# Ledger of designs, part 98: peptides against a protein of PDB entry 6MBK

Target 1, 240 residues: chain A of PDB entry 6MBK
Amino acid sequence: GFEMVNFKEEGFGLRATRDIKAEELFLWVPRKLLMTVESAKNSVLGPLYSQDRILQAMGNIALAFHLLCERASPNSFWQPYIQTLPSEYDTPLYFEEDEVRYLQSTQAIHDVFSQYKNTARQYAYFYKVIQTHPHANKLPLKDSFTYEDYRWAVSSVMTRQNQIPTEDGSRVTLALIPLWDMCNHTNGLITTGYNLEDDRCECVALQDFRAGEQIYIFYGTRSNAEFVIHSGFFFDNNSH

## One batch from the design tools (peptide; made by RFdiffusion4, then SolubleMPNN)

Design b2_p10_8_s4 (from b2_p10_8, 5 letters changed)
Fold by OpenDDE base, seed 2:
Parts: sequence; structure tokens; C-alpha cells
Structure b2_p10_8_s4 (fold): chain B 240 residues (1-240), chain A 10 residues (1-10)
Amino acid sequence: as target 1 above (240 residues)
Amino acid sequence: SSLVPVIHPL
């Protein structure tokens, strides 16, 4: 009941191909289609993951490396998804000097500087790991791991990572949710959950959508500062 | 079926 469309100003989003009613289950994504920490562990990254304490402790970094490995793999199952991701982001890691200078008048500047420093430090660490660790030899990024690659992957994960339950429902893990994460944001209520019985993400419509309308979802309660830092945008109607 | 919230990125 929907299709991917490139909208002016908003970039890619989902458009209804039929009328969708409020609370209708219009979109679901099985676990097997998700990029997760578990799928990272089960990939070519698995041996390195099992020996690197940072990858083990920081699921977001594990997802970033998983994303880079899959991007560098022509036969990756996730190539269709990866090709829908932005090539760059409006997040602080991509700010130009003038944008950073503008933020000097805001409280966000300290978080921006922290992101720069942390990302640079992580890159330097993992560059060395990739060059020296035996289990890095099979990674498709072995000879092509730049700061720009890392910045992109970290930003992709930062803007798209979600918490979902583990298969047994006992814990939470991190996931990128293909197709679903193409929905752009609006104010409202969270209408996405994980169905453990069917092992899938389920999204119900926030409101009625007519055929031809863009389908929006609510990402959750965030301040504009959090949107800038974590999502790279301000939302004018953000009531939070 | 039981639904567990999906938490969007922060």
C-alpha cells in the first residue's frame, strides 16, 4: 500500500498507493530483513567483533562497521537498502565552519565538539585495528577505510538506529529497520512496535492517509537540540 | 500478540 518516492525538500519517503486508515497495520518488517548487532556478529565482521571490546560494548559502532562491510560487498543482501541511504547528512559531523560558528552561540556547541573528538578518536583506533588485527584481513574495507567512510557510517547509525527486543524478548538490541526508516517525521504518537510472536516490526498508521499522500511517523519525544545533534534537523511543530 | 515498543534513535 506504499511506494518509495523522492520528495522535494525532504528527500526519500514513503507515499501511500491506496487509502490507509488510522491504526491500520500498513507496514511490517521481519527480523531477518533488519541490520542488527546479531547480523553483524554473524557476518564477516563476526571474528573481529568477538575479539574487540569496543565493538562488543558499543552496538552502534558494531552497526556502523556492519554497514560499511555490507556497503563494500556487491552481493550484500542489504545493497538495495544501503543505496537508499543519504551520501551525506546534516548532522554535526558534516557541519561546515560557518555552521559550527553559528552554533557557538548555542549550548549545542559542546556536544558538537565532543562528537568531533570522539568520532576522530574512534576512527584512529579502528584504523589501527583494521591494519593490525588478524581477523580484519577478510573485511572488504581492509584497504579502503577512510574517515569519510567512518563518518558516514556513524552518522547513518546515529540517525537510524532503533532498540528492538532480542528474539527471546529478554533483552534489547540495536537495529536498522529497512523500508520503515524511510518514513519521515511528524508530531504524534509512537505507532511502531515489535511483534515477538511473528518476529517483526509492525507499524500502524498514525492517521488516515489518502492515496498519493506521504506517510509520516512519529520518531518519539525529542527536543530540537536533540534533533540537531542526533537527527540533523529542526522540526518547527516540535512540541517537545 | 504482545507488542514491544520500537525506540527511535536519540
Scores: peptide ipSAE 0.035, ipTM 0.724, DockQ to the pose 0.888; fails the geometry check
Fold by OpenDDE base, seed 3:
Structure b2_p10_8_s4 (fold): chain B 240 residues (1-240), chain A 10 residues (1-10)
Amino acid sequence: as target 1 above (240 residues)
Amino acid sequence: SSLVPVIHPL
């Protein structure tokens, strides 16, 4: 009932191919199609994950490395999804010197500097891990792990990570949700949930959409400050 | 079927 389209002002989005009614289940994504912390553990990253405390503690970093490993793998199941991701982001990690100078007059500057420092420290740590850890030898990124790669992966996860239940529903985990995350946002109510019985993400229509209209979802009320702070970089208050 | 809310990316 929908197709991916490149909209002139909004970039990629979903367009209805038929009339969709409000509250209609128009989109679902089974767990097997998600990039999750669990799929990271089950990938080429799994042996390293099992030995690295930071990967274990920070699901967002595990997803970032999973994304990098899959991007570097020509036969990855997620290649079609990865190719839809932006090559660059409008996040603080991509700010130019003049943009950072502009922020110096704002309270956000401290959070931006903290994000830069944390990201740089994480990169330096994992660069050493990738060069020295026995389980890193099989990673497709071993000889091609740059700061730009890490910045991209972290920013991709930051802007697209979702909390979903674990398979048994006992805990929450992190996931990238292919196809669903192509929906652009509008004001409204959250219309996405996880169906544990069918083991899938489910999205119902926020409103009536006609054939040919763009399908919007509501991401929630978020300030720019909340985007900078809560974007998944600062999950652990652990001063590393 | 009970839906568990998906927390959208901030």
Scores: peptide ipSAE 0.037, ipTM 0.727, DockQ to the pose 0.682; fails the geometry check
Fold by OpenDDE base, seed 4:
Structure b2_p10_8_s4 (fold): chain B 240 residues (1-240), chain A 10 residues (1-10)
Amino acid sequence: as target 1 above (240 residues)
Amino acid sequence: SSLVPVIHPL
């Protein structure tokens, strides 16, 4: 029903290959294809994760390191996905000095400075961990962990992390959702949920799309998507 | 994918 296309202005996106009706389930992504905290634990990062309290406490950082490890791994299952990610972002961690100065007159400056300080502190901490921790020796980023790498990974996760249920549905975890997050953003309602019965992320069409049209979705007012957890995805249950 | 920049505290 769709294909990946590199659009000139929007970068990678999805294009309909047939007519898609509003509310039609056009895209689903099984759990096994997601980059999750669990997949991070089961990767080369797993031994370090099991011994680092920050990785354990902060799923977003675990995903950031998972993303960096997989990016640095030529044979990673997620290479096709990672290669579609932007190399840079228009997020606060990439703001130039003049952009930050402009924000000094706004309340947002406190959040920007907080993010800068936290990211810098995290980098400094993990740089030391990577240099000194025995389990870090197996990480493909051992000798090439820069602030730029960390900034990119954190920004990638910040803009693309989603809340999904655990396999048993008892808790919420974090995930990057390949293919789904290729959809470019438009205004509307969240049309993505998680189907626990089929163990997959499901996306229904926000509107009618004709064959050849770009498929847009609404990520919400936040970069982090909150999934509606049901025994099936119902559009009517999205209160967003 | 073009993402809308959102400020989130880390």
Scores: peptide ipSAE 0.025, ipTM 0.683, DockQ to the pose 0.049
Fold by OpenDDE base, seed 1:
Structure b2_p10_8_s4 (fold): chain B 240 residues (1-240), chain A 10 residues (1-10)
Amino acid sequence: as target 1 above (240 residues)
Amino acid sequence: SSLVPVIHPL
């Protein structure tokens, strides 16, 4: 077992409530608990999604809007998850002037400026869509869609999006994985996969954890983390 | 979870 804990420096994380052994399946998250492109389609966003080519083409933006709609919905199933998300991120979209100045001496500056420009353009586009599109009238964000909202949602998705299989396993889709993504990072191997038979994300312990210890995972490059969906985990005994 | 993402275009 584990529990959610707010660690002073790391924010929210998971703490073991019992000893957990390496390679033990300690955490699983069924598809129904995930925020996915499909759940976005099935939400209040669905009618707009069905008519907007950008939402259809860019699953990360669909997730961002899904996140915003759910945040603005008091009765959203994902409210407990959303409340655990940071209010700000270390993404380029949050860089202060001094950080941008530092980057001017690096090759990354062009990518940063590209993100700023693209995000601003996307915001302007969707602001107009939300104001004018008939299917946007029912969105809970209709009267509360700021650049700060959009920046937050895009950054939330950028730092937390994962690739998972579709229900039939024929393709991949994007997902935010509540509870699982609360695990803070450590060096190691990817220990999360998707079990298609049980239709759930599964995480095995990277190492032994004692009761009371924080549970860490390795997620490498966090954006679009790929799960081992066909061969299971890097551990031979955890093939799915 | 708090992770600095790799910079990529949107």
Scores: peptide ipSAE 0.027, ipTM 0.690, DockQ to the pose 0.047

## One batch from the design tools (peptide; made by RFdiffusion4, then SolubleMPNN)

Design b2_p11_3_s1 (from b2_p11_3, 7 letters changed)
Fold by OpenDDE base, seed 1:
Structure b2_p11_3_s1 (fold): chain B 240 residues (1-240), chain A 11 residues (1-11)
Amino acid sequence: as target 1 above (240 residues)
Amino acid sequence: MPVGMPISLAI
């Protein structure tokens, strides 16, 4: 199979423990291991989710809060995954003053400022919600909800969220995909899909990998979170 | 590391 390795410069990645052939299904992640909007609804966050319109409307924010709640929970099933996440990200929310000044000459500055402003407003809103809402009293983050926490969670979700089908395949939901998102990137084709029959995310090898080699995947242009749904190899096992 | 999709942070 594979093993998780810290490649220093690249951070955590997956290394092959045996030879893996191109197109081989080497990695799958069952739905039960995913952090989803549904798992957020079924967690300690569920009561608050059911009453907060923003959490309901914005699945990415629901995932961010789910991530924060699980991080603050020592016995969380996802602790091993959460501990592998970066502490900081190369996102506009982490840009230094010099980077922002450089971008002032570009059209990108408007997006940076918008993102910062929106994130700050969201934080202020949810800070008040956590302090005042009855269903927030049981949240493990109630006494430890900083802007830095929120910035980290939002950036984690921003960089790692994927679209997957619901269990019945009738609609799309958002998910963080542990283990799979540990693969580092290379150029190529999207080799990840969702198998509804087995209810799992599946990844096939982009190329041959030898034992001891790092396994790379192509995440595509992440402008399309839809890749798991749309670019996934629907193995039409219409072998009827 | 996965390249982030911009979260529509539109409030």
Scores: peptide ipSAE 0.031, ipTM 0.713, DockQ to the pose 0.054
Fold by OpenDDE base, seed 4:
Structure b2_p11_3_s1 (fold): chain B 240 residues (1-240), chain A 11 residues (1-11)
Amino acid sequence: as target 1 above (240 residues)
Amino acid sequence: MPVGMPISLAI
């Protein structure tokens, strides 16, 4: 077992409530608990999604809008998860002018500027869509869609999106994985996969954890949100 | 906290 704890320096994390052994399946998250492109399609965003080409083409933006709609919905199933998300991020979209100036001498500046330009363009586009599209009238963010809201949602998705299989396993889709994404990062091996038979995200312990210790996981090389579920199955090395 | 995957924000 584990519990959610607010660690002073690291923010929210998971703490073991008992001893957990290496490779023990300690955490699983059923598909029904995930924020996915599919759940976005099935939400209040669904009608707009069905008519907006950008939402359809860019699953990450669909997740960002899904996150904003659910945040603005007091009765959202995901409110407990959303309340655990940071209010601000250390992503390029939050860099101060001096930080950006410091990066001007680096190759990273081009990526930073690209993110700013793209995010600003997306905001401008969707601001117009929200103001003019008939299906946007039912969105809880209709009268409260700011750049700060969009920046937050995009940064949340950027930092937390994962690839998971579709229900039939035929395609890959994007998901936010509540509870699992509260684990803080450590160096190691990816110990998370998706079990299609049980239709759940599964996480095994990277190492032994004692009761009272923070549980860390390795999210992989986050250059690409490829939660490359390399082997979707934990190889039960049941060496018989 | 998960480290972010850069969203290709290319419109």
Scores: peptide ipSAE 0.036, ipTM 0.737, DockQ to the pose 0.056; fails the geometry check
Fold by OpenDDE base, seed 2:
Structure b2_p11_3_s1 (fold): chain B 240 residues (1-240), chain A 11 residues (1-11)
Amino acid sequence: as target 1 above (240 residues)
Amino acid sequence: MPVGMPISLAI
C-alpha cells in the first residue's frame, strides 16, 4: 500500500505503507479514473468539442479545458485529484521578468517567446469562443475564464499528459493519470504500462521500497507525452 | 511532478 504525503521541497508524493518489492505491481489506475479526451467529450465540454475544430485537433487543449471545467465544478469526480495539482509550474509561461532576461542570451528565449505567444493567442481565441458560442453557455467557466486559468490548465496538461491506448487498443489518446502522476521522478527504467485486458494503467516498483519510504518512478527521458504506454512495460534502457 | 510535454501550441 501507499499514501499521499506532502513532502518538503518535493510537494505531494506517494509514501509506502508497507514493504514493496522491486517489480511488484503496487499501483494501478483504471481507465474510468483517468481524465482523457474521451471523458472530455462525454462531459459538459462535449457539445462545444463537437463544434470546435481546435478542440478536436488538439487533444491537449481539450484536456486543458476539461481540467478547467472540472475544477470549476464542486461536485466533480476529479476534485480530489485537482486539489493535488500545483498552483504554479516551472514552465516558460510562469517565467518572471528576471528569468526571461537571463534567457535573452540563450537560444531558449525563442522557445519561451513562442510558447507565450501561442498560449496568449489560444486564450484570446477561446475567450471569444466561450463568450459567443451557444454550446459554451453550460460551461462552468463561462464567466470566469482568465488567462491565469488557461495558463494553469495548459501547464498542468503540458507537465502531466500521457499517451494511452484507446479502449480497443487501435489508437492512442491523451490522458491525465491521477494518483500515478503524484509519484516523484527518479532515474531508472520505465515501469509503467497499460493493461488492455484489465483496461488500466499499471505501475510496478522500480526498486525495493520499505514502509515509510517515498515511492519514485521513472518518467523517461522524454516528455510525458512521448511516454507511449505501449501495451507492454517499456523497459527501454534509455541510457541516452 | 511529471516532466512536461510541450503542448504544440500551433494555432
Scores: peptide ipSAE 0.034, ipTM 0.733, DockQ to the pose 0.059; fails the geometry check
Fold by OpenDDE base, seed 3:
Formats: structure tokens, sequence, C-alpha cells
Structure b2_p11_3_s1 (fold): chain B 240 residues (1-240), chain A 11 residues (1-11)
């Protein structure tokens, strides 16, 4: 149906290998392939998660630590996905001094400073936790937890986290969605949902695509106020 | 590539 391609201006994306019709289910990702708060709890991070209030309260930080632990694990199931992630981001955490100075005259500077301050405080807290907590001794990042690692993981999660249902559908959780998050954005309607019956993320085509064309999806309207980066998940109650 | 939505890292 599709292949991963490096497009000159847009970076990595998906290209159709056959004709795809509008509304055709062309892509699905089972829960077992997702990086979720639940998979974090079931990983080497699980014992620490169970005893740290911040990890429990902030699913995005749990995902960031899950991403770091899996990156540091050569045999991680998610290594192929992690290797596709950018090494750096255009997020405020990567702004140079001159970029920050340029923003000093704008209201955006307050958000930038807030993000820097919050991230630095989180790093300092978790550095201490990793150094002192008994369950942290099993983490592959125990002796290699830098601010650069943390800002990368936080930025990765910040740019790629999605809201999905829990396995029982009773609550919402956070996930990174491999393969799906390689699609580039276009204007349109949300065509990605979660199928609870089949326990998978599903994406239908926004429009007709011909063989050899890049497949675009609509991520939704992104506001700075939205905690969920990809609002593109509708929980369709399959009342069909 | 998904354009990042800002995570409110607000504790």
Amino acid sequence: as target 1 above (240 residues)
Amino acid sequence: MPVGMPISLAI
C-alpha cells in the first residue's frame, strides 16, 4: 500500500505504492506496536513509575522516560522507530541565544522561558531521583542521563504524542504511533481514529492518491493550549 | 513529519 520515502522539502513521508481511494483504510497500527504510558509501566521503568508521583501524574514525562530507556536499550523492540526520529527539533528548547533575543520583544518569550524553566526543573528533579531511587539502578540511563537527553525526549514526545483510549476504552492515555507519525500534513478533515474492537489505530485516506504520490493526512487544528499534539484521533464509537 | 504541538510541561 505505501512505503517510507525521504522527500526533498518535507523530509520523511509515506508514498503510495498503489492507487488508494478516498476513505479507504490504508494504514493501521495495533496497540502492541505503540509506545504508550501502559508500555512504559510494563517496561524496566515500571517499578520507578509505580513509586514516583510525577511520572504517574504526567503521562508525557512517562513517555519521555520510556523513549530514553528504549533508546538506551540496543535490543529494544522500538529501535527501528527511534532511529527515524530527528536528533534535534525546532522547539523552543533548542533555540539559540540569538533566537531567544529576537523573541524578547514578543509575548512568545514568556512561553519560551516557561518551557525552559519547567524542563530544567523536571530534569533536576529526575536527575536526583535517578541518582537516589533504588528502582533507578535498573534503568539503562542510570549513568548517562544528561539535560540533552531529556530535552530530546521531551521534544520528541511534545511533537509526536497522541491521545488514544486505554485498552478497556474507559479512559484516555498518551501514545507515540510508529509509522503513522511519518505522514506529512495537509489541510482537510481528521481521518485517523482508534478501533477498540480490533485494538488498533486506523487511518483512512483523505482523498484519492495515485501510485507514486505522497500520502498526506490532516493532524487537526493544533492550538498551543491543547495537551494532545495530534487531535486527529476521533474515538469513533463504531455504532455501525 | 508531525509538527509538534507544545506539551504544556506545566507542573
Scores: peptide ipSAE 0.032, ipTM 0.715, DockQ to the pose 0.062; fails the geometry check

Design b2_p11_3_s2 (from b2_p11_3, 6 letters changed)
Fold by OpenDDE base, seed 1:
Structure b2_p11_3_s2 (fold): chain B 240 residues (1-240), chain A 11 residues (1-11)
Amino acid sequence: as target 1 above (240 residues)
Amino acid sequence: MPRGMPISLAI
């Protein structure tokens, strides 16, 4: 029903291979294909996760490290997904001086500075952990953990992490959703949920898409400032 | 579900 395509200016996205009707379930991703906090715990990161309070408390950081470990692992199941991720982002962590100067007149500046400061602190903390913690010896990133790596992983997670239920539905956890997260953004309504019975993420079409059209989703209700901070772009048709 | 979420970066 769809295929991965590299669209000019928008990067990778999904294109319909047939007509898709509004509200049609056209895309689903089983839990086993997701990068989750649980898959992080079950990976080479698991021993360190079990001993580090920050990884345990901050599922987004756990996902960032999971992403880095899998990226550094040639035989990772998620290599095909990871290779589709942007190498750089337009998120605050990548802002140039002129962009930061422009934002000084906006409400976003405080959040930008906070992201820089917090990310730098996290990197410094985890650099020391990776160098000194016994369980870090198994990590494929042990000898290649740079700020650029961490910045990329944090930005990847920031732009792509989602809340999903645990297997028993009793709690929520964080996940990266391969294939689905390739959909580019348009204005609309949330059309993705989690089906616990089938244990999968499910996406219904926001509108009719004809064969050959790009399939868009709505990323969520956010201000333009929030789009910049969390998604790295302004959306002119954002009603908020 | 939304794509992406604010990261609590505070440590």
Scores: peptide ipSAE 0.287, ipTM 0.860, DockQ to the pose 0.095
Fold by OpenDDE base, seed 3:
Structure b2_p11_3_s2 (fold): chain B 240 residues (1-240), chain A 11 residues (1-11)
Amino acid sequence: as target 1 above (240 residues)
Amino acid sequence: MPRGMPISLAI
């Protein structure tokens, strides 16, 4: 087993409550617990989604709006998960002017400016949609849709979205994976897959973990620049 | 190893 713990420097993570062996299936998350593009379509957002071509084309934005709608809904099934998410992020959309200045001499500055521009344009577009579209009147965010809300949702999705198969396995969709996404990063190999027969995400241990040790996963091959842009941190032991 | 398809991790 495992438990959620607040670690120094790393924030929240998972700690082993028993010895776990390498390649042991220690964690699984059924589809019904995931926040997906499909669950967004089946939510209060569904009517608007069905009529907005941008929501349909960009699954990450659909997830961001799904997250905002569920956060604004006291009876949301995902409230326990949403309460575990950071209120703010160390991602580029939260950088202060001085932090941006440090990046001006790097390739990352172009990606930072792109994020600012794209996020601002998306917000402006959807602000108008929320104010004018008939199906937006049903959304709990109708009278409370700020840039800060949108920035938070986009940053949450950017740092936590994953690709999973659709229920029939014919296509790929996007998901937030509660509980699993609490694992912090270490260098290694991808150890998470999707079991279509049991309709669940499955994670096997990257290595042996003793009782009381933090459980790490490998997030994937990234440059340090990509870690800053997508995860808000540098990883010194990055082999790539 | 996990049963089923590997997923892409974007975290």
Scores: peptide ipSAE 0.094, ipTM 0.730, DockQ to the pose 0.707
Fold by OpenDDE base, seed 2:
Structure b2_p11_3_s2 (fold): chain B 240 residues (1-240), chain A 11 residues (1-11)
Amino acid sequence: as target 1 above (240 residues)
Amino acid sequence: MPRGMPISLAI
């Protein structure tokens, strides 16, 4: 077993409550617990999704709006998950002026500026859509949609979105994976896959974990620049 | 599965 714990420097993570062996299937998350593009389509966002070409084309933005709608919904099934998400991120959208000045001497500055400009453009577009589109009237964010809300949702999705198969396995879709995504990162190999037969995300242990140890996963191959830009952190032991 | 992916920014 495992439990969610707030670690001093790493924030929320998972701690083993028993010894877990390497390659043991210790964690699985059924499709019904995931926040997906499909669950977005089946939510209060569904009518707007069906008519907005950008939401349809950009599953990550659909997830961002789904996350915002569910956050604004007191009775949302995902409230326990949403409450575990960081309130702020170390992603470029949250960089202070001094951090941006430091990056001005690096190639990363172009990616930072691109994120700022594109996120601002998306916000401006969707602000207008939410204010004017008939199917936006039931959205809980209708009268409370700020740039702060949008950058938080975009950053949440950017740092946590995953590709999973559709139910029939014919295509891929995007998902946020509650509980699993609470695992913090370590160097290693991908140990998470999707089991279509059981219709669940499955995670096997990267290594032996003793009772009381934090359970880590490998988030995937990233450059240090990609960690900063897309994951919001540096990892000194990055083998990329 | 990798956790997190770049945002497609083109709208």
Scores: peptide ipSAE 0.280, ipTM 0.862, DockQ to the pose 0.092
Fold by OpenDDE base, seed 4:
Structure b2_p11_3_s2 (fold): chain B 240 residues (1-240), chain A 11 residues (1-11)
Amino acid sequence: as target 1 above (240 residues)
Amino acid sequence: MPRGMPISLAI
C-alpha cells in the first residue's frame, strides 16, 4: 500500500504504508481512470475537437483543454486528481526575468523562447476559437479563459503527459495518469509499462521501499536542461 | 504476466 503525502520540498508524493520489494507491482491504473485524448474527444470538448484541426493534430493541446474543461466542471470525475496538481509550476512559462537572463548563457534559452512563443500563439489562437466557434459556447471556460489558465494547463501536460497504447494496441496516444504521476523522480530505470491484456498502466518498484519511505520512480533519460524545460526542476544527481 | 510495454513521460 501507499498514500499521498505532501513533502515539504518535493510537494505531493507517494509514501509506502508497508514494505515494498524491488520489482513488486505496487501500483496500477486502469485506462478508464486516465485522462486521454480519447476521453477529451468523449467530453464536452468533443464537438470542438471534431472541428478544430489543431486540437486534432496536437494531442498535448487536446489534453490541456481537457484538463481546463474538467477543472472548470465541479462534477468532473477527475476533480480529486486535478485538486492534487500544483497551482503553479517551476517550468519556463513561470520563469522570472532573472531566471531567463541566467539561461541566456545556456543552450536551453532557445527552447525557453520557443515555449513562450508557441504557448502565446496557441493561447491567442484558442482565445479567438473559444470566443467565435459555435461548439465552444458550451465549454465551462467560455467566459473565463485566461493566459494563466492556459499556461497552467500546458505546464501540467508538459510535466505529466505519457505515451500509452490505444485500446487495440495499434497506435500510441497521450495520457495523464492519476495517482501514478504523483511519484517524484529519482535516477534509475523505467519501471512503468502498459498491460494491454488487463488494460491498465502498471508500475513496479524501482527498489526496496520501507514503510514510511517516499516512493520514487524514474521519469526517463533526460539532460539537466530537459529537466528544467520539461519537468520544472533540476536534478543534481542526473547521470546524463 | 508479460510486462507491458515500457512507458515514460513524454517530453
Scores: peptide ipSAE 0.075, ipTM 0.727, DockQ to the pose 0.705

